# Designs tried in a protein design run: peptides against a protein of PDB entry 4PN1. Part 47

Target 1, 261 residues: chain A of PDB entry 4PN1
Amino acid sequence: KIEMNFLNKPIVPDTTKVISNFLTHYLITEPVEHVEIEAKLGTLIDLETQNRFEFPVMNETILNPEFNLRTRFESDMTASEHKYLNEFLNQAFRDSQKPGRLPFAYKHTKQVDLFYETEDNSRDKIRVSKNQSDNQVLACVKKRRVADLFLYCPNDAFDIRISISDELPVSMPSGNQQPSLTRLKDRVGYVHQEIKIDLTKTTQNDPVYDTTERHELEVEFGNIADLRDRAQKAKDGMEAPLFRRVQLFMDNVRILRREHS

## One batch from the design tools (peptide; aimed at target 1 V18 H25 N64 E66)

Design b1_p22_5_s3 (made by RFdiffusion4, then SolubleMPNN; from b1_p22_5, 8 letters changed)
Fold by OpenDDE base, seed 3:
Structure b1_p22_5_s3 (fold): chain B 261 residues (1-261), chain A 22 residues (1-22)
Amino acid sequence: as target 1 above (261 residues)
Amino acid sequence: SSIFLSSSMEDKFDEIFSSIRL
């Protein structure tokens, strides 16, 4: 007979605890109404060297936001890395369709995002998303980033930014208003156990700058209501459901950040 | 005998996460 440990009880890693507290804060303590919670793969760049940040740790580490680390986060990857991850996820999708597994759902979306200036807040833009095939409006929102938590991952291809955002539904801009920016998005979405994994190619045409293409991978909590319920239970002293959900989320992120061509 | 965060540690995190709002 094998036991988990000398107490024969589950133990929660510190990473799970810290992230759970981060999420609970913006779900319950200072609640964001239309919350989006996502992890992006990217690179922590040292502003002094312009290379990947070299923090004096040997494994996955949540950076303490109390310290002013002279870093920036680049949520981008090469086309080859993005292609590799797409192929990897396609294989994972196929394998999940086998008997005895929980299946992935798959969706491919091509959309155009139109950004409009607002009169009330110069910092926030209205984003209108439309389907490229039929020009149907998919969403009209003001998105505001509320908080970031950074994970330095020295043994993996990518570092991680976990972001809390508020996506406020708003009315469509007036018909006479012109968009200040347009972006084309080619998005492949995978959903497994209500965790959403998105591969996105974004093309932006700037009249001043050359056409830029970005390659992003995002992992998002697909059931915010359930997550909020779990966070509330955690505040009430029952932390296990939240910890399990956060661990699932992070394990998916850990799988993805290790994959490289 | 707790495998969970202490209340004092949770309070510290709440303070930190309040302070880092963008």
Scores: peptide ipSAE 0.447, ipTM 0.839, DockQ to the pose 0.283
OpenDDE base, seeds 1, 2, 4, 5: peptide ipSAE 0.445, 0.444, 0.442, 0.443; ipTM 0.842, 0.841, 0.846, 0.845

Design b1_p22_5_s4 (made by RFdiffusion4, then SolubleMPNN; from b1_p22_5, 9 letters changed)
Fold by OpenDDE base, seed 4:
Structure b1_p22_5_s4 (fold): chain B 261 residues (1-261), chain A 22 residues (1-22)
Amino acid sequence: as target 1 above (261 residues)
Amino acid sequence: MSLFLSSEQESLFDEIFSSIRK
């Protein structure tokens, strides 16, 4: 007979605890009403060197937000990396369709995001998302970034930004208002156990500047209500459900950030 | 025994996360 450890009880990684606390804060303690929680793959860039940030650690490390490290996060990757991840996820999708597995759901979406200035001159723009083919309105929201948590991952291809956002549904802009920015999004979405993984190619046409293309991968909690419930239970002393969900989320992130072309 | 954070750590983290809220 083998045991897990000398207590014969599951142990929660420190990273899981910290992230769970981070999420609980914005789910329960200072609750965000229309919360979106996502992790993006990218690179922490040192503003002074313009190179990838270097910190004296040897593994995945949550950066303490108390310290201004003078970094920016670039949520982008090369086309080849993005293609590789797409192929990787396609294979994972296929494998998950086999008997005995929990299947992925798959969705390919092409949309246009139109950004509008708010009447109150808020820094937050209104985003109208439309289906690219028929211009059907998919969503109209005002997204506000609430908080970020950064993970420096020296052993992996990508660093991670976990973001808490408030996506407030708002009314459509007036018909006379012109968008300040238009983005084309080609998104491939994979959902497994209510964790959403999106590969997005974003094309931005600027009348003054050259067309820019961005390749992004994001991992999102697909069931916020369940996550909030788990967070509440954690506050009430039942921590395990939250830890399990956060662990699942982070394991998916870890898988993806290790894969590269 | 809780496997989460100590009360002190929770308090500290709450303060941190409150302070960085945008």
Scores: peptide ipSAE 0.431, ipTM 0.866, DockQ to the pose 0.295
OpenDDE base, seeds 1, 2, 3, 5: peptide ipSAE 0.134, 0.019, 0.024, 0.032; ipTM 0.705, 0.456, 0.442, 0.500; seed 1 fails the geometry check

Design b1_p22_6 (made by RFdiffusion4)
Pose (drawn by RFdiffusion4):
Structure b1_p22_6 (pose): chain A 256 residues (1-205, 211-261), chain P 22 residues (1-22)
Amino acid sequence: KIEMNFLNKPIVPDTTKVISNFLTHYLITEPVEHVEIEAKLGTLIDLETQNRFEFPVMNETILNPEFNLRTRFESDMTASEHKYLNEFLNQAFRDSQKPGRLPFAYKHTKQVDLFYETEDNSRDKIRVSKNQSDNQVLACVKKRRVADLFLYCPNDAFDIRISISDELPVSMPSGNQQPSLTRLKDRVGYVHQEIKIDLTKTTQNTTERHELEVEFGNIADLRDRAQKAKDGMEAPLFRRVQLFMDNVRILRREHS
Amino acid sequence: ATYPDEMLDFLEEHLEEPLEEY
């Protein structure tokens, strides 16, 4: 017989607790009506060296946003790094279809992105996405970035950015208006336990941009867990962000 | 952007020595 600790009850990892606080704040305390919560793989770039961020730590660590670390985030990866993750996810996809497994879901989207500027002093963009096939509109949203949280991962090829955005559905722009940006987007979507794993390849109308992003697919249920956490029963919220971060961690460690 | 105080306090104490070295 073996116990996990001298208490024999599970304990919350420090990171899971902190991220739960970050998520509960923008879900409950200062709520965002149309919230999107996603984490992207990429690289933390030191502004002076224009290389990967160097920090005297040996494990995955959350950076305090109240400190100026002179850093930016590159949400980009090579084509090989993108293909490698594609193959890994495809293999993980088929393995989930076997007996005893909770299966993956799949959705492949070939669409066009149209970005517009706003009439306000804000730096928000109005995004219009259309099918490349029939050109029917998939979405028309005004997107505002609310908060970011950066995880430096010295043992891996990637760092993590947790972004909280606000996607408000809005009406279509006028025809007599030039879009600020137009590009193709090849999004390969995997879904497991309502956690979305998106593999995006955008083509600038040339320059290619390869990304991997992991977002909560069921916000309403997550908001409910955040409410229970604020009221004392915080176990379901912790279990949820633990699953999210562990998925993000598996994809982060996958590299040649 | 705003952040929870408890998260900020925890991160300040956890990152104290690494930030001094940095």

Design b1_p22_6_s1 (made by RFdiffusion4, then SolubleMPNN; from b1_p22_6, 11 letters changed)
Fold by OpenDDE base, seed 5:
Structure b1_p22_6_s1 (fold): chain B 261 residues (1-261), chain A 22 residues (1-22)
Amino acid sequence: as target 1 above (261 residues)
Amino acid sequence: MSFPKEMLDYLKEKLKEALEKF
């Protein structure tokens, strides 16, 4: 018999701790009421070079948000990469349907997002989401970006942005308001152990630029109530449940960011 | 994006199998 270490106890990766603390802050300490927590695959771009940011590290690294590294995050990928990931997830879905596995759930959604300016000229826009097929209203929210945590992943195809947002339900805009932006979203969603993985193709018209298409992959915590409960337990001194959930989330993210066509 | 035909067929087969177990 071998032991895990000289304490013979599980050890938690530092990344897990950092992320867990980050989440706990916005779940418990300064709680966001209608919180959305997602990781997007993309690229950290150096604003100076306009190329992928180069940091002198050799592995997954959480960037310190206190430092302005003069970067932007591009939450986009090529159509080819997106297709590859779609095929990959489709295969994972199929494999998960086998006996002895926990199955994926799958959902395909096509929606139209209408963005409206707020009366107070707030930076945050109101988003009205409608089902593309029947124009039924799915949601009307004001989404506020609360915080971001960036992971530089030099060994992988993608960097990661973990974002905390507040999706505040709001009343529908007045009938006299016109959308400032209309966006078509074609989303395929996979859910495994309450972790949501969404592949989204977004099409929008820009008045200045031609129609733009974006391809995004996001990983989201599908059970915020459970996550909040785990975070509370962590604040109360029982960290293991939160760590396990964050580890699961991050492992899924790690799998995806390593996949490349 | 679309749901692959092969996957749809797979799901249909699985559904059929599941229904046959009842």
Scores: peptide ipSAE 0.035, ipTM 0.582, DockQ to the pose 0.010
OpenDDE base, seeds 1, 2, 3, 4: peptide ipSAE 0.000, 0.008, 0.000, 0.000; ipTM 0.253, 0.210, 0.197, 0.205; seed 4 fails the geometry check

Design b1_p22_6_s2 (made by RFdiffusion4, then SolubleMPNN; from b1_p22_6, 12 letters changed)
Fold by OpenDDE base, seed 1:
Structure b1_p22_6_s2 (fold): chain B 261 residues (1-261), chain A 22 residues (1-22)
Amino acid sequence: as target 1 above (261 residues)
Amino acid sequence: MSFPEEMLEYLKEKLKEALEKF
C-alpha cells in the first residue's frame, strides 16, 4: 500500500492558499457586488529596463503587492502565439467531445465597445457593448479595477495577472454624448467545468498611431455564485471546496501559459 | 481565429486532397 505522505492526507499548496485568501477577501470580507475574477496571460515588464522583469526565484511566485517593484503588466501577445493557443484550444475542444470526457462549450462573438466619460470626470469610464452585426446593446457598465495579484513565472513564456473587478450596471449615456474610445472585439470563448477561457483580438483606432491590434488570453471564473458559496464555507472553517476550485482554475492557467509556438 | 468545427472540416479536406494525390 502506498500513502500520499506520513499523515496519509492531501496537502494544499501554499499558492492555492494565498490565492484562495485573496479571493475570499473580495468575495466575503469586503465583498464586491458585481465581481469579475479573471487571470490574463502577459508579461511583467521592468520599468527601468523595459524588458521582462527578473526576480531571483526558480518557479511560479506570487508577488507581494505591498512592495513596489517598478513593474507594469502587458497583457498582449504576438499574433503567432495567439494563433497557436487557438489551435491548441480547438484540439482540446475536439478531444473533450469524446465519450467519457466532460465537453467544452464554444462561442464566437464580435462586439463593439464604446467608452464614455462620466459626468463626475471619474477615472472609470462607462462601457457600452454592442453586437457588431446589428448594434444591439449587450451591456452598459462602469468597470472598476479593485485589486490585482501578479504571478511571476520564470519557466514559462507568460506571467499572470489575476484581477478583481467590479462591473456595475449603469444607465446608458445621453444621446448627445460621443464616445471617447471605440474598440472592436473578436472573441472566441471556451467553457469547461464553468471555467471560461477567452481568446480576444481587440482593434482600436488611435488618431495619432492609427489602428492597433491586441491579442489577449483570459481565464475567468464562470460561476461566481458557486465561488462565493465556497468562499463562505472557507470562512466558516471548511476550506476544501474553495481550494479545489482555485486549484482547478490555476491548473487551467498553468496549462495555457506553458504552451508556446 | 477559427471555429473548432470549421478547422476540423478544413483538415479533413486537406487530408482528402493529400490522399487523392497518391
Scores: peptide ipSAE 0.036, ipTM 0.544, DockQ to the pose 0.010
OpenDDE base, seeds 2, 3, 4, 5: peptide ipSAE 0.000, 0.028, 0.000, 0.026; ipTM 0.205, 0.625, 0.196, 0.614

Design b1_p22_6_s3 (made by RFdiffusion4, then SolubleMPNN; from b1_p22_6, 13 letters changed)
Fold by OpenDDE base, seed 4:
Order: structure tokens, then sequence, then C-alpha cells
Structure b1_p22_6_s3 (fold): chain B 261 residues (1-261), chain A 22 residues (1-22)
């Protein structure tokens, strides 16, 4: 018989603990009311070299947010990488339909996002999302980025940004306001065990930069209420349910960030 | 309290708990 370790008990990785604590802070301690929690695949860029950031570590590492490392995060990837990930997820979807597996759900959406300036000239814009097919309003929100946690992944194709955002529902802009920016989104969404994986192609027209296309992959917690409940339990001394959920989330992220064309 | 500050507090508490076992 093989045991897990000399205590024969599961050990929670530090990464799980750190991320769990990060989430608990913005779920419970300083709660964000309309919280969105997502991980994006991308690249940490060193502002000095304009190349991928290099840090003296050999594996997945959460960067300390207290340090300004003079980096930026680019959530874009190449079209070929995006296509590969789409094919990979399609195969995972098919495999999950087999007996004995938990199936993926699949949804393909096309939407247009209209961004409006706020009356207060605040940094946060109002985003109106509409369905491209019938122009029906899907959402009207003011999104504020609350916090980021960066994972440097030297052995993988992508680095990770975990973001906490506040998506405040707001009233529609006045009919006299024109959008400052329009984005078309073609999104393929996969859901497995209430973890959402979205592949998104974003197209926007910019008067200065012409038409630009961005390819993004996002992993999101699909059940915030459950996550908040788990975080509350963690604050009350029962951390295991939160750790399990974070571990599941991160394992999905880890699978995806290792894939490349 | 910011996340980094809370995390430091959390880690310090966990360390103290671990050390009590010795």
Amino acid sequence: as target 1 above (261 residues)
Amino acid sequence: MSFPEEMLKYLREKLKEALKKF
C-alpha cells in the first residue's frame, strides 16, 4: 500500500493558500459587491526590455503585489495559439461526453460592447453589451478592476493574471450619448463543474490604430455565491472547501497554460 | 487592510501555529 506522505494526509500547496487568501480578502474581508473573478492567459512583459519578464525562479510563482516590477500584462495571444486552444477544448468537450465523465456545457455567443464615458469623467466606463443577432441588451455595467494577482510561469507558454473586478449594474446611458469605443466579441464558452472557460476574439476599430483583433482565453469562477460561502467558512476556520475549489480552478488554468501550437 | 498586509498576517499566524507543535 502506498501512502501520500508520512502523515498519510493531503497537503495544500502554498499557491492554493495564497490564492485562497487573496480571494477571501475581496469576497469577505473587504467584500466586492458584484464580484467577477477570472484568470487570463497572457504574458508578463518587462517594461525595460519589452520581452517576457524573467525572474530567478524555476516554476510557477505568484508575484508579490507589493513590489513594482515594472511589468505589464498582455492578455493577447497569437491566432494560431488561440486556434490550438480552441481545438484542444473541443476535444476535451467531446471526451467529457463519454459515460462516467462530467460533461462540459458549450455556448457560442456573439456580442457587441459599447463603452460610454461617465458623466463624472471617471476612469471607469459604462459598458453596454448587446447580442449581435437581435441587438438586445445583455448587460449594462460599470466595471472596476479592484485587484490583480500575477503568476509567473517560466515553464509554460503563458503567464497568468487573476483579477478581481466589480461589475456594478448601472442604468443605460442617455440616448444622446455616443459610445467612445465599440468592440465586437466572438466568444466560445465552455463550462465544467461551474468553472467557465472562454475563448474570445475581440475586434475593435480605432481611429489611430485601425482595426485590431485580440485573442484571449479566460477562466472564471461560475458560481460566486458558492465561492463566497466557501470563503466565509474559511474565515470561520474551515478552509478545506475553499482550498478544494481553488485547486480545481488552478488545475484547469494549469492545463490550459501548458498548451501551445 | 490591503491583501498583502492581510496575507502577511495570515502567514505569521500560521507560522506561529506550526511552531507550537514543537
Scores: peptide ipSAE 0.073, ipTM 0.430, DockQ to the pose 0.139
OpenDDE base, seeds 1, 2, 3, 5: peptide ipSAE 0.000, 0.043, 0.023, 0.029; ipTM 0.199, 0.301, 0.296, 0.582; seed 2 fails the geometry check

Design b1_p22_6_s4 (made by RFdiffusion4, then SolubleMPNN; from b1_p22_6, 13 letters changed)
Fold by OpenDDE base, seed 4:
Structure b1_p22_6_s4 (fold): chain B 261 residues (1-261), chain A 22 residues (1-22)
Amino acid sequence: as target 1 above (261 residues)
Amino acid sequence: SSFPKEMIEYLKERLKEALELF
């Protein structure tokens, strides 16, 4: 008979614990009402060198948010990397349709995001999202970034930013107001076990960026209510359900960040 | 609400130049 270890009990990776605690804080301790929790693939850039940051570590490492490391996170990738991930996910989708598997769901969406200044001149803009073809309003929100957790991944193609955001539904801007920014989004979404994986092409006229085009991959918790329930149970001393959900999420992220052309 | 039609058309052309998602 084989045992897992000398206690013959499952061990929880430290990464899982840290992320679980991070999520629990913004789900339960200081709860964000309209919370969005996502991981983006990208690159931690050293502001001094303008290259990928080099940390003295050899594997996936959660960076301590208490320290300013003078980095920025670029949530972009090359077109070839994005294409590869698209093909990879398409194959994963096909494979999941086979007997004995849990199937992916798939959706292709093209939308227009219109950004508006707020009357109070707050930093956060109002985003109106519309269907690109029929101009139907999909959402009108004010998104606030609440917290970030960065993972440096020296052995993989991408670093990771896990973000907590508050997407507050708000009323539509006045009809006479012009958007300060217009962005087109072409998004393919893959959902597996309520984890949402989005590949997005974005084009916009943004004076802040050197290019109008972006290629992004996002992994999002698709069932926040369930996640909040799990986090509450964790606070009450039953951590296993939360750990399992975070482990699933992170394993999906880990699969994706290893894949590149 | 209204949106800049010309800008959207411009952006659509740029989006077509990007790698197609399917």
Scores: peptide ipSAE 0.081, ipTM 0.594, DockQ to the pose 0.014
OpenDDE base, seeds 1, 2, 3, 5: peptide ipSAE 0.028, 0.052, 0.080, 0.024; ipTM 0.458, 0.402, 0.674, 0.475; seed 3 fails the geometry check

Design b1_p22_7 (made by RFdiffusion4)
Pose (drawn by RFdiffusion4):
Structure b1_p22_7 (pose): chain A 256 residues (1-205, 211-261), chain P 22 residues (1-22)
Amino acid sequence: KIEMNFLNKPIVPDTTKVISNFLTHYLITEPVEHVEIEAKLGTLIDLETQNRFEFPVMNETILNPEFNLRTRFESDMTASEHKYLNEFLNQAFRDSQKPGRLPFAYKHTKQVDLFYETEDNSRDKIRVSKNQSDNQVLACVKKRRVADLFLYCPNDAFDIRISISDELPVSMPSGNQQPSLTRLKDRVGYVHQEIKIDLTKTTQNTTERHELEVEFGNIADLRDRAQKAKDGMEAPLFRRVQLFMDNVRILRREHS
Amino acid sequence: NSWFKQGMEEVKEEKEKIEEEK
């Protein structure tokens, strides 16, 4: 017989607790009506060295946003790093279809991104996405970035950025308006337990941009867990962000 | 960011309580 600790009850990891606080704030305390919560793989770049951020730590660590660490985030990876993660996810996809497993879901999207500027003093963009096939509109949203949280991961090839955005559905722009940006997007979507794993390849109309993002697919249920956490029963919220961060961690450690 | 400070405080308090119980 073996216990996990001298209390024999599970304990919350420090990181899971802190991220739960970050998510509960923008879900409940200062709620965002049309919230998108996603984490992207990438690289923390030191503004002076223009290289990867160096920090005297040995494990995955959350950076305090109230401190100026002179850093930016590159949400980009090489084509090989993108293909490597593609193969790994495909293998993980088939293994989930076997007996006793909760299966993966799959969705491949070939679409066009159209970005517009706003009439306001804000730096928001109006995004219009269309199919590359029939050109029917998939979405028309005004997107506002609310908050970011950075995880420096010295043991891995990637760092993590957790973004909280606000995607408000809006009406279509006028025809007599030039889009600020137009690009193709090849999104390969995997879904497991309502956690979305998106592998995106965007082509600038040339320059290519390869990305991997992991986002909560069921916000309404997550908001409900965040409410229960504010009221004391915080176990379901913890179990949720633990699953999210562990998925993010697995993909982060996958590299040649 | 109240949420960050609160999360760090609660993690510290939980560690102190566990040390006292031990």

Design b1_p22_7_s2 (made by RFdiffusion4, then SolubleMPNN; from b1_p22_7, 15 letters changed)
Fold by OpenDDE base, seed 2:
Formats: sequence, C-alpha cells, structure tokens
Structure b1_p22_7_s2 (fold): chain B 261 residues (1-261), chain A 22 residues (1-22)
Amino acid sequence: as target 1 above (261 residues)
Amino acid sequence: SEFFREALEEIKKEKEELKKLE
C-alpha cells in the first residue's frame, strides 16, 4: 500500500493557506460588498535598479506586505508575450472541446471605458463601460482597489499580483460632465470551471504622452458567491472547500505564468 | 493592513510554541 504521508492525510501548502486567509479576510471578516478578486501577470520591478526584483528565494514566494521592498508591480507584457499566451489559450480551448474534458467558454469583447471624476474629488473615479459596436452602457461603477498580495516567482516568466477590489455600482455621471480619461479595451476571455482568464489590449490616448498600449493577462474568480460561501465555511472550521478552490485558481495562474515566447 | 498585522502576530505565537518543542 502507498500512503500520502505518515498521517495518510492531504496536506495543504502554505501558499494556499496564506492566500485563503487573505481572501477570507476581505470576503468575510471585513467584507467587501462588490468584491472582485483577480490575479494579474506582470513584473515586480526593483525601484533602485529598474530591473526585475531579485530576492534570495528559489521558488514562488508571497511577499510580506509589512516590509518595504522598494518595488512596483508592472501589470504589462510585450505584444509578443501576449500573442503567445493567446495562442496557448486558444490551443487549450481547442483541447478542452475534446471528449472527456470540461470545455472552455470563449468570448471576445471590445469596449470603451470612460472615467469621470467624482464630485468630491475622491481618488476613486467613476468608470462607464460601453460596447464599442453599439455604444450601449455595459456598466457604471466606482472601482476601488482594497488590497494587494504579491507573489515573487523567480522560476517563471511573470510575477503575480492578487488584488481585492470593490466595484460599487453607481449612477451615471451628469450629462454635463466630460470624461477625464478614455480607454479602449480589446478583451479575449476564457472561462474554465468558473475561473475567468482574460487577455486584454488596452489603448489609452494621452495628450501629453501620446497613445499607449498595454497588454495584460488576468485570472479572476468567476463565482464570488460560491467563493464567499467557501470562505464562510472555512471560518466555521471547514477549510477544505476553500483550499480546493484556491488551489484550482493558483494552478491555473501557475500554468500561465510559466508560459512565454 | 490590519489583516497582515494580525496574521503576523499569530505566526509569531506559533513559532514561539514550536521553539518549546525543541
């Protein structure tokens, strides 16, 4: 007979526990009402060297936010990297359509985001999202980033930022207000087991800095209600369902961050 | 954040207990 370990019980990696606790805090303990939870692929940049951060660790490591490591996170990649990931996900999509697999869902969306200042000049802007084709309003929200958790991944192409955001639905800005910023988003979305994977090309026109293009890959929990339920169960002493969901999420992230052109 | 401060304190307590077993 073969056993898993000397207790013959599943063991949960620390990474899973830490992330689970992080999520539980903002789902249950200090709950964010309209929570969005996503991981972005990017690069931790050392502010002193302006190169990728180097830390004396040999594997995926959650950075302690209590330490000022003098880093910034760049949630961007090259066009070639983005294209490669798109092709990779396209292949994964095709493979998932085969018998015996759970299929991906696919959606291509083009939208324009209009940002408006709030009357109180708060840091949070109102975002109005419209479909590019028919100019229909898709959403009007005030988004606030609540918390970040950074993973340094020395063996992979990308580092990871897990973000908790609050997307509060709000009324449309007054008709006399002009947007302070406009962004065009071309998004290719893949959904597998309620985990959303989005490849996004963002174009922003800046009168001073000209037009900039950003390439992002995001992994998001697609079923927040289920995740919140799992987190509540974890608080009540049943942690396994939450750990399993977080593990699934992180495994998908790990697959993606290892791929590069 | 308050979350991380609390978590760090818990970790410290656990580490102290583990040292007693050495």
Scores: peptide ipSAE 0.029, ipTM 0.395, DockQ to the pose 0.238
OpenDDE base, seeds 1, 3, 4, 5: peptide ipSAE 0.000, 0.012, 0.014, 0.011; ipTM 0.257, 0.350, 0.319, 0.354

Design b1_p22_7_s3 (made by RFdiffusion4, then SolubleMPNN; from b1_p22_7, 11 letters changed)
Fold by OpenDDE base, seed 5:
Structure b1_p22_7_s3 (fold): chain B 261 residues (1-261), chain A 22 residues (1-22)
Amino acid sequence: as target 1 above (261 residues)
Amino acid sequence: SEWLKEALEEIKEEKERLEKLK
């Protein structure tokens, strides 16, 4: 018989605890009503060097948000990396369809996002999302970034930004208002155990700059209600369900950030 | 952030505990 440790009890990694606490804050303590919680793969860039940030650590590290490290996060990746991840996820999808596994769900979506300025000239824009094929309105929201948690991953291809956002449903902009920005999104989505993984190719036409293409991978909690319930339980002293869910989420993120072309 | 404060406090306490064990 093999035991887990000298107590023969599960332990929780610090990373899981920190992230769990982070999530609990914005789920329960200061609850965001229409919360979106996602992790994006990208690169922490040192503003001074414009290169990838270098921190004297040898493994995954959550950066303290109270410290200004003079960094920015670039959620873009190369087309090659994006393609590789797509192929990787496709294979994972196929493998998950085998007997004894929990299957991925797959969805391919093409949408256009129209961004509108608000009447109060707030920083937050109204986003109208439409299906490219039939121009059906999918959503009209005002998205506010609430908080970020950054993970520096020196051994992996990507660093991670976990973001809390508030996606407030709002009324459609007036018919006379023109969008300030239009983005085409080609998204392939994978869902496994209510964790959503999206590969998104975004095309943006800028009147000043040439058409730009971005490639992003995001991992999102697909069941916020469940997550909120788990967070509430954690506040009430039962942390295990939340920890398990966060661990699952982070393991998926960890798998993906290690992959590169 | 309160959550961060709590987390940092926990870390601090753990560090202090470990120092006492040395």
Scores: peptide ipSAE 0.057, ipTM 0.554, DockQ to the pose 0.310
OpenDDE base, seeds 1, 2, 3, 4: peptide ipSAE 0.015, 0.034, 0.019, 0.000; ipTM 0.311, 0.491, 0.324, 0.259

Design b1_p22_7_s4 (made by RFdiffusion4, then SolubleMPNN; from b1_p22_7, 13 letters changed)
Fold by OpenDDE base, seed 4:
Structure b1_p22_7_s4 (fold): chain B 261 residues (1-261), chain A 22 residues (1-22)
Amino acid sequence: as target 1 above (261 residues)
Amino acid sequence: SSFLKEALEEIEKEREKLEKLK
């Protein structure tokens, strides 16, 4: 007989605990009502060198948000990297359709996001999302960034930003109001076990931005209600369901950030 | 499933587009 350790009990990686606690805070302790929780692949850039930040660590490391490291997070990747990930996910989709597997869902969307200034001069803009083909309104929200957790991943192609956002549904802006920013999004979405993986090509129509096109990959918790339930159970002393869900999420992220051309 | 068929067809179309970008 083989035992997994000297206690013969499952253990949870510290990374999982830290992330779980982070999520629990904004799900339960100080709950965000319309919470969106996503991880974006990108690069931690040192503001002084304008290169990828270098830390004296050898593996995936959650950065302490209490310390200002003078970094920025670039959620962009090269077109080549984005293409590779798309091909990779397409193959994963195909493989998941085989007997004995849990299948991916797939959706390709092209939308336009219109950003409007708020009447109260809030820093947060109202985003109206429309279908690019028929101009059908898909959503109208005010997105507020609540918190970020950064993972430095020295062995992988990408670093990770886990973000907590509040996506508050709001009324449509006045018909006389012009958007301050227009963004075209070509998004390929994959869903597996209620984890959403989106590859997005963003074209910026606002001349104020230096970059006209961006390539992003994001991983999102697709079932917030379930996640909140798991977080509540964790607060009540049953942590395993939350840990399992966070582990699943992070494993998907880890797979993706390792893949590159 | 009709959805699966459509999804697979779309994936193949996108793959073809990606290949043309090489």
Scores: peptide ipSAE 0.030, ipTM 0.506, DockQ to the pose 0.011
OpenDDE base, seeds 1, 2, 3, 5: peptide ipSAE 0.013, 0.000, 0.022, 0.016; ipTM 0.389, 0.231, 0.475, 0.403; seed 3 fails the geometry check

Design b1_p22_8 (made by RFdiffusion4)
Pose (drawn by RFdiffusion4):
Structure b1_p22_8 (pose): chain A 256 residues (1-205, 211-261), chain P 22 residues (1-22)
Amino acid sequence: KIEMNFLNKPIVPDTTKVISNFLTHYLITEPVEHVEIEAKLGTLIDLETQNRFEFPVMNETILNPEFNLRTRFESDMTASEHKYLNEFLNQAFRDSQKPGRLPFAYKHTKQVDLFYETEDNSRDKIRVSKNQSDNQVLACVKKRRVADLFLYCPNDAFDIRISISDELPVSMPSGNQQPSLTRLKDRVGYVHQEIKIDLTKTTQNTTERHELEVEFGNIADLRDRAQKAKDGMEAPLFRRVQLFMDNVRILRREHS
Amino acid sequence: DELLEDITDPDVLNELWEKKNE
């Protein structure tokens, strides 16, 4: 007989607790009506060296946003790194279809992104996405970035950025208006337990941009868990962000 | 060492979020 600790009850990892606080704040305390919560793989770049961020730590660590660390985030990876993760996810996809497993879901989207500027002093963009096939509109949203949280991961090829955005559905722009940006987007979507794993390849109309992003697919249920956590019963919220971060961690450690 | 703890200590981040949530 073996116990996990001298209490024999599970304990919350420090990171899971802190991220739960970050998510509860923008879900409950200062709520965002149309919230998108996603984490992207990428690289923390030191502004002076223009290389990967160096920090005297040995494990995955959350950076305090109230400190100026002179850093930016490159949400990009090579084509090989993108293909490697594609193969790994495909293999993980088929293994989930086997007996006893909770299966993956799959959705492949070939669409066009149209970005517009706003009439306000804000730096928000109005995004219009359309099918490359029939050109029917998939979405028309005004997107505002609310908050970011950076995880430096010295043991891995990637760092993590947890972004909280606000995607408000808006009406279509006028025809007599030039889009600030137009590009193709090849999104390969995997879904497991309502956690979305998106593998995106955007083509600038040339330059290619390869990304991997992981987002909560069921915000309404997550908002409910955040409410219960504010009221004391915080176990379901912890179990949720633990699953999210562990998925993010698995994909982060996958590299040649 | 004190600056590194201010930047990376989970307890400091937790207290920061407790204050914001109040």

